# Ledger of designs, part 83: peptides against a protein of PDB entry 3S8F

Target 1, 157 residues: chain A of PDB entry 3S8F
Amino acid sequence: VLTLFVAVPSLMTAFTVAASLEFAGRLRGGRGLFGWIRALPWDNPAFVAPVLGLLGFIPGGAGGIVNASFTLDYVVHNTAWVPGHFHLQVASLVTLTAMGSLYWLLPNLTGKPISDAQRRLGLAVVWLWFLGMMIMAVGLHWAGLLNVPRRAYIAQV
Target 2, 166 residues: chain B of PDB entry 3S8F
Amino acid sequence: DEHKAHKAILAYEKGWLAFSLAMLFVFIALIAYTLATHTAGVIPAGKLERVDPTTVRQEGPWADPAQAVVQTGPNQYTVYVLAFAFGYQPNPIEVPQGAEIVFKITSPDVIHGFHVEGTNINVEVLPGEVSTVRYTFKRPGEYRIICNQYCGLGHQNMFGTIVVKE

## One batch from the design tools (peptide; aimed at target 1 L11 A18)

Design b2_p29_7_s3 (made by RFdiffusion4, then SolubleMPNN; from b2_p29_7, 13 letters changed)
Fold by OpenDDE base, seed 4:
Structure b2_p29_7_s3 (fold): chain B 157 residues (1-157), chain C 166 residues (1-166), chain A 29 residues (1-29)
Amino acid sequence: as target 1 above (157 residues)
Amino acid sequence: as target 2 above (166 residues)
Amino acid sequence: DYVAGTLLLMDALMATMLEHFNLVYAKLL
C-alpha cells in the first residue's frame, strides 16, 4: 500500500533541486564530496534564502509523516506541534523563497543592482530569519510534545 | 549544453536518492523515538458513531446534563459530554477517582476541541459524530477542559472542568 | 526509471513503517 503517493512529485522536486545544487557547485569549481557546497554563491541572498528554506523544509516534511499517522496524529493534533510544522513548511521555505526571489527580482525590475551594503544586509536578514524560525519551530514542536494546546493561551506546562 | 547539464544532474540524483532514503528512515526513527519517550501515549479510540446534531439537545443521552454520567459497571462510567458554543456540559463533570471513564463527546453546533489538561485526552468534536475517549483519573482534583479548535468569538473563553472525587 | 522506482520504494517503505508504528502505538503503548 502506498500511503503517501501524493508526495512523490514533491520528492522528485527535492531530489532534482539537490542535484542541481551539486551540479552548480561543481561547475563553480567545487570538488569532492562537500566542496561543491562551499563553491555555491553564499554571498548572494537571492541564493541563500531559498536554500535555507529548503533546509527548514526537510524536518518539516518529516513532521508530515507524523501528522499523517493515525496514532501519532492523536498525540500532536491541535497542539503547538502543528504550528511548528507550519512554520517550517510555510514560514521558512515559502517565506525565504519569497525573500530570495525578491532579492533577485528587485534589481531586475529597477535596473539597478543592489549595493554591497544592501547585499550584506540581505544576507543578515535571511540568516537571522532562518535562525529565528528554527528556534521557534523547535520550540513549538517541543511544546506540542509537552501537550501545549494550539489555539489556547493557557497550558499546564 | 543543456542536454549535458541535464545528464550531469541526473548522475547526481542517484546519490541524493540514496541519501534521501536514508534520511527518511532516520527521521522516522527519531520522531518515533521522541514521541514514544516524551508523550503520554495514545488513548484508544472507539468506533465511529453518528448522531443528529439537530436533535442531540432534545433527546438522547446528551439531552440532560444531570444524567450525563452513567455508571455502566463496577468502577466504570460513561460520560456524555456536549461541547457547544461556548462551553461544555455537564460542567463540572464529576467522576470518581480510579474509575474507568468513557467520554462520549459530540457537538450540537460547530467543531470544538476537547483537550483535558493533565491528561492525554485531546480530541476534536464534530457535529454529527461522537468522539469516544477512555481514561482513568488516578489523581483527584480538577482538570480543565480546553477548546483547542477555533469555534467562534467565545473560543478563547470556552473551558470546562472535570472534578475527580475521591 | 530509477528515480520513479526509488520514489515508489520510498513511499512503500514509509507506508510500511507508518503502519508498523501505528500498530505499536495502538496496541503496545
Scores: peptide ipSAE 0.025, ipTM 0.726, DockQ to the pose 0.075
OpenDDE base, seeds 1, 2, 3, 5: peptide ipSAE 0.017, 0.016, 0.023, 0.013; ipTM 0.744, 0.698, 0.750, 0.700

Design b2_p29_7_s4 (made by RFdiffusion4, then SolubleMPNN; from b2_p29_7, 16 letters changed)
Fold by OpenDDE base, seed 2:
Structure b2_p29_7_s4 (fold): chain B 157 residues (1-157), chain C 166 residues (1-166), chain A 29 residues (1-29)
Amino acid sequence: as target 1 above (157 residues)
Amino acid sequence: as target 2 above (166 residues)
Amino acid sequence: DYVLGTLAFMGLLMATMLAHFNQVYALLL
C-alpha cells in the first residue's frame, strides 16, 4: 500500500523530468519523436549521470510495484530480488544523481571549470558505474527469480 | 520570451503527466491480473492467528516436538514448527511423500525466516504470530530449512531439515 | 510476464550502455 502510494508522485516526478528533457533537447535543435534525445548534452557527466540514474530507476520502480503486489511478492520476498531492487534505487538512481550533482557543484564552488580530460574521465566513471550496476541488478533479479535467498550464504537451485 | 517558454514547458508537462496516469492504470491492471490468476500459487488463508511467544514453549501445540506432527485427515498433516535462535523444532521434520502438509510456524524469541530449499516455501516468522504454509512434497528426500531473516550472531548456522519419506 | 518484461528492459538498458561505452572509451584515447 505504501509503495503504491509513493509510486504515483514518483511517476509524476519522473515524467515531469522527461518533459523538461524533451523541451531542452528541442531547444538544442532536436527534432522529431526521438531526435531531441540525441540533442541533449551527452558530453557532460553532470547531465549523463542523473539521466542514467533515471533509466535505472525505471526497472527499479517497476520492481517496487512487484514487491508491493501480494501474489508476486510471495515469489520474490526475501530473495536476491530484493537487494537487486535496492541497488537500482539507491546505488543507481541516488548515487548517480549525487555523482552528477558533484560534477556540477564542485566546479561552481571552486570557480574552476573542469578540464577536458576531467570531463572525459567523468563520463567514463558514470558509464562504468551504470554498467556495473546493470550487471549486478540483472544478476540479482535473475537469482531472486530462481529462489536464491537473501541474507543466506547457501542456495540450492 | 519567458512567457512562450513557460507555455511550451506546460504543454510538454501535460502530455507526460497524461502518460504517467496511463502507466499507473497499466500497473494497476497488471496487479489485478496477477491477483485474479493467482500465478504464484498463494492465497491468503484468512484470519491471522496469534500466539503468546512467552508461553509457546511451555503450553500449546508447539510445546512438545514429539507431538508436532499431527495427522488431521487422510494424507493430511499439520506440523507445528518453532523457529528460534538458532534452529528449528522439530528437527528433522518427518512427513510422507504426497501428503498435504500444513505448516504452523511461530517464534518464541525474535523474527526468523522459514525458507525451504527446493520449494516455494518462504515466509517470515514473527513472535506472536503464526505463519501458515500449505505444501505437498512430490519428491522424497531431504529438504533444508534456512533462515533468511537476520536474527543474531548465529543466524548463518540456523538450519533445519524436512525428511520426506516414501 | 510483467517480471520478465522488467528483466528484459534491464537487459536493454545494459545493451544500450555498452553501445555508448565504446564511444566513451574512444574519447579517452
Scores: peptide ipSAE 0.025, ipTM 0.687, DockQ to the pose 0.032
OpenDDE base, seeds 1, 3, 4, 5: peptide ipSAE 0.016, 0.013, 0.000, 0.021; ipTM 0.715, 0.703, 0.699, 0.676; seeds 1, 4 fail the geometry check

Design b2_p29_8_s1 (made by RFdiffusion4, then SolubleMPNN; its pose is not in this set)
Fold by OpenDDE base, seed 1:
Structure b2_p29_8_s1 (fold): chain B 157 residues (1-157), chain C 166 residues (1-166), chain A 29 residues (1-29)
Amino acid sequence: as target 1 above (157 residues)
Amino acid sequence: as target 2 above (166 residues)
Amino acid sequence: SLLELLELVYSTAKLLYSLPFLLAAEALA
């Protein structure tokens, strides 16, 4: 149980990022307990993508704590639960962060700002990616809890 | 102005850090509760038992599939199982209903999985190590053993069967 | 029952993490 203290650095990092977002939102005119969220630049795919990645990382992080538990890992190990976990971590956080970085990097490298059409398309892409990833992850975790084996083409349920 | 901004940032950071710590303790508490109240479904790790994978097929309790099921007491059996590329032995594994079964599982070649459908038996099998799992089958019938660890080109077809007799 | 507990733990964790965002759902709309 005490091994869960390994999560401290990760949690500190995650919520430090959240703190930075809060500060940024408040600088942009956000007020109240949650009003700062609305003030963030949700119209920019370079911002939205990594933030959605962070959101996907939250349940993944919770799952990481579960996986780090000796007794609970016995239940979920080598089931569909595990792919569900790392898809949240890699295909959500890492991939969306990469997408966001690209949306920032390319305009800066080329010196050409993205058009409104490109911006809207970018927003659609990252949101659809996120939603699809969440659906898949929920399905995989659900299947894992039903004892569907990993790396098998058949399942009991 | 800069000082004011600095103080504001620190306040936000402190709040979120406090939340982080709180969440950590929540997770610890939940896991601790689960362990304290529901240990029956978990098999604790025992002493590491080693075996020579190069000789396990030739000598010892895994060498003869016909002798793999050993009665160790009233309603108690030990089953010596080999997971290999690409199957299990003995196959089928025949055990009586209601008996306490101790599976001693090892591999002569590569890492395999030992996942028994309809049960909570799910372990990785490493060459040179013996995995020990205790289980009592309450229902008669056939239980499929699935390899859930990639072990080669035939991995997807690697299955076994446990037959529980009344 | 262990699987149910695991699900409960996971669901609870998700809920706790998501609460700020759920409460701010209008802000995201």
Scores: peptide ipSAE 0.031, ipTM 0.729, DockQ to the pose 0.225
OpenDDE base, seeds 2, 3, 4, 5: peptide ipSAE 0.000, 0.013, 0.000, 0.006; ipTM 0.692, 0.730, 0.712, 0.692; seed 3 fails the geometry check

Design b2_p29_8_s2 (made by RFdiffusion4, then SolubleMPNN; its pose is not in this set)
Fold by OpenDDE base, seed 5:
Structure b2_p29_8_s2 (fold): chain B 157 residues (1-157), chain C 166 residues (1-166), chain A 29 residues (1-29)
Amino acid sequence: as target 1 above (157 residues)
Amino acid sequence: as target 2 above (166 residues)
Amino acid sequence: SLEELLELVYNTAIELYSLPFFLAVEALL
C-alpha cells in the first residue's frame, strides 16, 4: 500500500523535474530534441550529482512497483534483486543528491567558491560513483533474476 | 511571466509523457520476459492458514517428523515442514520423483526462509502462518534448502535437504 | 477471523491491482 501510495506523487514529481530541466536547458540556449540536455550545467557537480541520482531512480522506482506486486515479487523476493533496488534508491539518488547538495552548501556556508581543481575532482567523484552504482545495480538485478539469494553466502549459479 | 513559464512547462511535460509511454512498452517487455523465463513451475500460494506457533511442536501434523510426509493420493504427498532456529524438520525430506508435493511450512520461533536450490520454491515462513507450496520434482537427487531470511546468529548455517528418489 | 479476512482482502487487492495501477498511472499522465 505504501509503495503504491507514493508511486503517483513520485511520478508526478519526476515529470515535473524533467520538464523543469528541459525548460532550464532551453533557457540556456539548447535547441532541438536533445540540445537542451547539452545546454545544462554539466560542469557543476552540484547539478550533475542529483541528476545522475534521478537517472538511477527511474529503474529503481519501476522496480519498487514490481516488488510490491505479489505475483511479480515471487520472482525476485529475497534475491539479489532486492539489494539492487535499494542501492538504486538510496545509494544512488539519495546519496548523489546529498553529495550534490554539499557541493553547493559548503561554498555557500564558507563564502568561498570552490577552486577549479575541486570542481573537476567533484565531477570525477560523482561520475565514478554513478558508474560504479550502475554496474553494481545491474549485476545485482541480474543475479536476482538468476535466483541468487540475498542474505546468503552461497548461490546456485 | 509566470504564466508563460507555466505554459512552457506544460508543453514540455507532454513530451515527457510521450517518452514515458514509450518506456512503458520497454518495461512491459522486460516484465514479460522475466515472467516467461523465470516463473516456470511457480504455483500460487494456497489459502490462508493459521497455526499456533507455541504448540505446533507438541501437537498436530508438524509434531512428529516421522509422520511429516503424508501420502494424500496415488502420486501426491503433503509434507509438513518446520523451519526453526537453526534447521529444518524433517531433514532430510524424502519424496518420490514425479509426485506432486504440497509443502506446508511453518515456524515455531521466528521468521525463516525456505529457498530450495534448483527450483523456484522460495517463500518466507512466518510463525503462526502456514506457507503452502506445490511442486513436482522431475529430476532425482538432492536439493538444498537455504534460509534466506535473517533469523539469528546461526542463520548462515541453516540448511536442509530434500532427497528425491527414483 | 476478521484479521484473516482483512489480510486476505489486502493480499488479493495488492496482487490484482498493483500492475494495473502502474499501467493506469502511466496511461493517464
Scores: peptide ipSAE 0.046, ipTM 0.726, DockQ to the pose 0.039
OpenDDE base, seeds 1, 2, 3, 4: peptide ipSAE 0.006, 0.032, 0.000, 0.000; ipTM 0.716, 0.718, 0.711, 0.701

Design b2_p29_8_s3 (made by RFdiffusion4, then SolubleMPNN; its pose is not in this set)
Fold by OpenDDE base, seed 5:
Structure b2_p29_8_s3 (fold): chain B 157 residues (1-157), chain C 166 residues (1-166), chain A 29 residues (1-29)
Amino acid sequence: as target 1 above (157 residues)
Amino acid sequence: as target 2 above (166 residues)
Amino acid sequence: SLLDLLELVYNRAIELYSLPFLLAVQALL
């Protein structure tokens, strides 16, 4: 009930954010159906981090609906699937958003822009984090489907 | 100008909101499709059955592990299992191959898990409630029971065994 | 099978991706 209740407004919010991104991209000179995506500031870790978080949140959100399904939950409940879902939601979206917030907050608090080296390092960090989280999440979901138990240090497979 | 920008934003928002609603229905449809086509692996929950966790060890069908396996019909058994801190009773659980087994699982203390490796049996066990799971073991051998719900300091070592005899 | 191939590729990807980090941790400890 709770998941489904939150799913609708969350989905609406997600696509509203997408609308904002499209608008921003078009303001930055992007044209066509997808040109606005390329026009977004992918050189800014403060932008990239939360966007990657949102991207990771998509399969996580889908998984949330699966977990909320009475029938499907019997398959995935208390398996490695659940930690996979959590890592997409918390360790991807929340964490990357926090990381991105820092890349915005610190320069603004200090009044000093980050150096180019710091910017590049930041980009590397957020992309590596995202990729690692996706790899781990895929593995956890896959293991969960293979009935690897949650909260156990041993498994048959 | 600000007005033009607002109108543009609203237009995009309306479009994406419409898309979001459409996608919502798509997701629901996909879930429904999955449920309709992949039902064979689902073990439905039984009717709500309650028991007193404070007396379940002393009286009733869970009290004597030697009497936990009850033949209820031809090639049909009921197994009364206790999940407790930190193990399962009886242990091992001995059942014949090919028989329909109805597990009646409860807990005298805290919430535990009952996850049988090599099977789709995976339920939480709540004190005061009886979890009912029906399964037929087609292959003989040993099946490990794993607690997948944190239940205390000994949680990680809480294992049981089901022995399926030919 | 396709699943076996995917598993192999996935495992190799994990190993490849994790190796630099493991080496870095090893160097720091």
Scores: peptide ipSAE 0.380, ipTM 0.803, DockQ to the pose 0.025
OpenDDE base, seeds 1, 2, 3, 4: peptide ipSAE 0.354, 0.349, 0.329, 0.362; ipTM 0.825, 0.797, 0.816, 0.808

Design b2_p29_8_s4 (made by RFdiffusion4, then SolubleMPNN; its pose is not in this set)
Fold by OpenDDE base, seed 1:
Structure b2_p29_8_s4 (fold): chain B 157 residues (1-157), chain C 166 residues (1-166), chain A 29 residues (1-29)
Amino acid sequence: as target 1 above (157 residues)
Amino acid sequence: as target 2 above (166 residues)
Amino acid sequence: SLLELLELVYNRAIELYSLPFLLANQALL
């Protein structure tokens, strides 16, 4: 019970961020149950990147609960499952958040706004990064369930 | 109005918090379902057993690889395995097909992994502790032992073999 | 089966996503 209780503050944090996104979308004119999503600034890589990171963090967080469960951890521990979890949490959420922060920070520090071409390129980069991370993460989790060990160049046969 | 905005924010937060709690129960339910349907693949942890890693090679059941496989009963064996930098002993480990094998694994140096390919045996091996794993090999042949915990420069080449005899 | 379909889709996705990198490797090596 105590082990799984760690998920409570994590979920509270995650869904508080989601609440903030909803509020922001509604402030931007979005209405209805899902209309606020479309109202968010999807044309800004500084926004899109961390949001995609959050999306990757959802299955990663679910996996975190699995990893924290001693019984299920026996199945996944030191398999490719664990790197899959890390790549969702670090290489997706943290990295994409850093990318998004960079898209905001650099223009502000230099005093030079990004061009439209740079904006479009940035959007392409973060979407492709997200896609790649999702494909890799699915593969790693799948391999982990097939008992492929981590930290080894050979796999379960 | 700041007050109205604050109340609106709180309302959204409360709604999403409720959703968060609901999702928590969903995840707990998934864990429960997995345990209920896949219990055969779960090996419970044994009792904590301690050893002195500085003397484990000189005295005790791990000291002689030639006596590492001990028959403890009819079709029952205990195998005392050392995981060290960088290999396993005994190597190979020879056991009969269909016998119940209790692996007692420890390390004289650093933390290692003990992952037996083709099985669900996968444990970390800590110096000063004994990892206990019970398994019955149903198929004869060779099973590779893989170290899946980084243990130094030779980690990637640290392998052992279990030979299951007919 | 659904699993077979998912495997097929996943494999095709990997192949498609990898193609630009494979081409780049051929050009650079």
Scores: peptide ipSAE 0.081, ipTM 0.761, DockQ to the pose 0.024
OpenDDE base, seeds 2, 3, 4, 5: peptide ipSAE 0.015, 0.021, 0.009, 0.020; ipTM 0.691, 0.751, 0.741, 0.732

## One batch from the design tools (peptide; aimed at target 2 Y135)

Design b2_p30_1 (made by RFdiffusion4)
Pose (drawn by RFdiffusion4):
Structure b2_p30_1 (pose): chain A 157 residues (1-157), chain B 166 residues (1-166), chain P 30 residues (1-30)
Amino acid sequence: as target 1 above (157 residues)
Amino acid sequence: as target 2 above (166 residues)
Amino acid sequence: DLLLHMLWFFYFATIAAYLLAFVLASLAQS
């Protein structure tokens, strides 16, 4: 029960952050129900990386609520589902957010500029990392529901 | 406009938070339902039951695997199961279909998992402790036990079998 | 299996609830 309550701050974060992004999209001219998304600064890796991380957090958090549901945990406990859940949370959102900091924080700390080419390369890196984490989340959640255990060299069997 | 957008955002946020709370409460009620049904039998016994891992293969209910299945009620069998590096004894565990099975599971060495494929049986096995879970097999046939806690280099090949007789 | 059905329900209901937060944020600013 208390774990289900720990989920409320992230459910609150989902709204406060989503509304903040929608407000920014509208300031930048976006209209429609989706125009506000397209109007956001998708050319800036520091923007893109946490946003993509937040998108993967939606299934990441859904799996966490499942794991927190006591008897439901007997379906997925110590299976590949668990790495599927935590790659979405830490290996995607936390890691992508830190990667995006290379693009505003590093210059601030070192004075070293980020070139146009380095910016584009950062865009590719955060997209490939995000997409790769999403594809693997699918493979691991599904294999977990099929009772494949975590922490195993299953290629040797 | 900022004042207006702000006001509206907070108003709808309050609504979302109430909905999200109502959803979580429904999940809590649904979990409480499972805890009142036979499906909750796979929840391990909360009572401590200490044993000695260094003598469990020499004395006590785990020393003779052929004697591991004991009828404890008219439709109940207790099964003493040893999960060790890297296997389970007895092998196979043979039990009748439709009977309640109380698995008492310990390990002489390291932590092992005990995950019965196709069931909700999924329990950690700790040396020095007995893990007790309950399940009734409704379908006869062969069930594979998978070790789902890393117990060393033999972990990926650590399996066992439960045969549910007709 | 009852627990598996509940798992799917919980999983997708939570995803749908997260998406609803975005929909409500859009309606609030419409």

Design b2_p30_1_s1 (made by RFdiffusion4, then SolubleMPNN; from b2_p30_1, 21 letters changed)
Fold by OpenDDE base, seed 1:
Structure b2_p30_1_s1 (fold): chain B 157 residues (1-157), chain C 166 residues (1-166), chain A 30 residues (1-30)
Amino acid sequence: as target 1 above (157 residues)
Amino acid sequence: as target 2 above (166 residues)
Amino acid sequence: SELRELLLLVYNGSVAMLLQAALMAAEALS
């Protein structure tokens, strides 16, 4: 149980970011308990990408707590569950954050704003990436819970 | 304006921090509840047992595969298993149905996995350390042992078999 | 095992919710 306190810094960081998002949304005219979410710049792939990464990090973080639990780790260790966790953390959060950063950085470095077509394409890319990652993550976690081993080409199920 | 903005930011941060802490407790409670109500798949860790990987093949209980299965009591056995590059010994491991089996698993070379299909047996095997797992096979038949830890070029072909006899 | 089933239920439920939200958002904003 005490091991789970390792989650405190991560949760604090994550929800501090959420607080910043709420503030930003309200500055943009969002109202109510959830209206600020809609007010965020969802038309900007540089914004959408890292936010989707954060969303993917939620189930990944929960899984991290599971993996950190000695008793629960016995169930999931060295199964497909673990790669599922990794893909949420790395291929979702880290990758989407990098993608988002690129969408901001390149226009600024080149001095050329992205066209509307490029913007729309960027949105499609990050949303499709997120969707694909979530599907894969579900599959891997599911397989892991069915005791499919990692690093093996054979599965009983 | 700056003062108002500052207060607003602090209020949001305070709220989200509180939520963060609340979620932490929720997770702890969930895990605690799960463990309290679902303990069938949990095997407590035993005492750390060490062995010399350089001599484990030459002397001791792992040295002779023919003597790897030791009856320790009525319907109780200890099986001394070596995981090595690239296989397991003894192979097959023959045990009776319904008996309490204590697996003592170690490695003479590199880290391996010991994953028994159809069971909850899934441990990493480290050279110099003995992994202990207790299990009772309720159904007769063959159970495949899979190495789920990278151990070299032949890792993907590293398999063993447990034969449970009626 | 019961533990695995419980974990699967919780995880899949959470992910499913996120997927639904993502699909709706993608449709509306793309």
Scores: peptide ipSAE 0.023, ipTM 0.732, DockQ to the pose 0.103
OpenDDE base, seeds 2, 3, 4, 5: peptide ipSAE 0.017, 0.012, 0.015, 0.012; ipTM 0.661, 0.711, 0.702, 0.681

Design b2_p30_1_s2 (made by RFdiffusion4, then SolubleMPNN; from b2_p30_1, 18 letters changed)
Fold by OpenDDE base, seed 1:
Structure b2_p30_1_s2 (fold): chain B 157 residues (1-157), chain C 166 residues (1-166), chain A 30 residues (1-30)
Amino acid sequence: as target 1 above (157 residues)
Amino acid sequence: as target 2 above (166 residues)
Amino acid sequence: DELLRLLELVYSSSVAMLLLAALMAVEALS
């Protein structure tokens, strides 16, 4: 149980980022409990991508706590649950953050702003990526709970 | 203006940090509750048992598949299983229904998995270590053993069978 | 099996929460 304290730095980081987002949203004119979310720059793929990554990291983080638990890990270890967790952490957070960074970096390096068409395409890419990752992750976690083994081409269910 | 901004940032940070800590405690509490109330399906960790993987096939309880199933008491058996590239021995493993089975599993070569379909038996098998799993089969029939740890080119074909007799 | 059942409940609840969060996001952005 005490092992869960390893999650403290990660949680602190996550919620600090959330605090920054709230502050930014309010600076942009957002009001109320959730109005600040709408005020964030959702038209910018460089912003949207890492935020979606963070959102995907939430269930992944919860899964990390499960995987770190001795007793709970016994249930999920070497099942499809594990790759589901990995895909949330790596293919969601890391990949989307990298994508977002690229959308920011390239225009700055080249000195050429992205066109409106490129911006819209970028938004489509990151949203579709996120959606696909969530579908896959849910499926893998579900399969894992049904005791589908990892690294096997067959399953009982 | 800068002072006001600083105060605002601090207020948001404090709020979110408090939430973070609260969530942490919730998670800890949930896991603690789970451990306290739902332990029936968990096999407690035993003492580390070591074997020499280079001699395990030649001498000892794993050497003869015909003697792998040992009755240790009334309705109690110990089964000495080898996971190897690429299969299990004995194969099939024959055990009676309703008996308490202690599986002692090791490997002579590389790391393997021991996943028994239809059960909660799922362990990694390391050369030089003995994995111990206790299980009672309530239903007769065949249970497939699947290797769920990559162990080489033949990994995908590495299967075994447990036959539970009435 | 008991732990598995509990995990299933936790998982389903988590999915539900994510869906609710998504709905709230859509509402907030609409």
Scores: peptide ipSAE 0.029, ipTM 0.757, DockQ to the pose 0.163
OpenDDE base, seeds 2, 3, 4, 5: peptide ipSAE 0.012, 0.018, 0.017, 0.026; ipTM 0.641, 0.713, 0.698, 0.698

Design b2_p30_1_s4 (made by RFdiffusion4, then SolubleMPNN; from b2_p30_1, 19 letters changed)
Fold by OpenDDE base, seed 2:
Structure b2_p30_1_s4 (fold): chain B 157 residues (1-157), chain C 166 residues (1-166), chain A 30 residues (1-30)
Amino acid sequence: as target 1 above (157 residues)
Amino acid sequence: as target 2 above (166 residues)
Amino acid sequence: DELRELLELVYNSSIAMLLQAALMAFEALS
């Protein structure tokens, strides 16, 4: 009960953030069910990075509920599933949020906007990071379900 | 102002909350499916049993590897296994095919893992606690035990073997 | 045992969902 009373409010918070993004996108001229997404500032790495982090947090959060289940924990505990979960939660959400924060913070602290080259490089970095994390996370979760052990260099599968 | 902004976002929040609820049902369904498909004959015992890790090697059912496999019924065995730095005792563990095996695993030193390849047996072994797992080996052969909890410099080489006899 | 725990999880999840639904309804009506 307690675990779910933590998980549900977290979901509500996450989707409230999404609602704010929808509102922002619509204010920027987005229309329709998905048009507001395209209207968001995808050319700004300070925006893209945290959003990608949030996207990675969705499957990670679902995995958190699984990991908190006593019955399913027996299946996934100390398998490759666990580091897969960690990489979504820490290496994706936290890390990308930190990256995005830096892209916002540094220009504001220095009073100088980032150059176009820096902006493009930043976009490349955060997208490549996200892609790499998703590949790794999917692989680790899949391996975990196939009973690949954590903290072992060999596996039967 | 703030109140107007809140009301403006409220309509979007309702939709996203509905989506959240739908996703919750999806996750529950996935949990149910995973549980149904990954039981694989492993039945963990839920009762917590404690032992003294400082004396477990000297006295009790874990003290003598030659007496580690105990027949408790016509087709039932209890195996007392020690996970230690860096190996398992007894090694190999010999059990009959088709028998119900209750593994009682503990550690005299640090935390170890007990992961049997080819099975869903995967438990963390804590000093002072007994991990109990029930399993029936349907296929004869050798099953490797792997430590999946870092336990020191020799962790990567910590292996055991279960030999299932026809 | 696994089935029991699954049912318990489903039950608890249902309670959580009802709470969420109630909060959503309250927010919508206020």
Scores: peptide ipSAE 0.022, ipTM 0.684, DockQ to the pose 0.078
OpenDDE base, seeds 1, 3, 4, 5: peptide ipSAE 0.006, 0.013, 0.018, 0.020; ipTM 0.714, 0.715, 0.705, 0.687

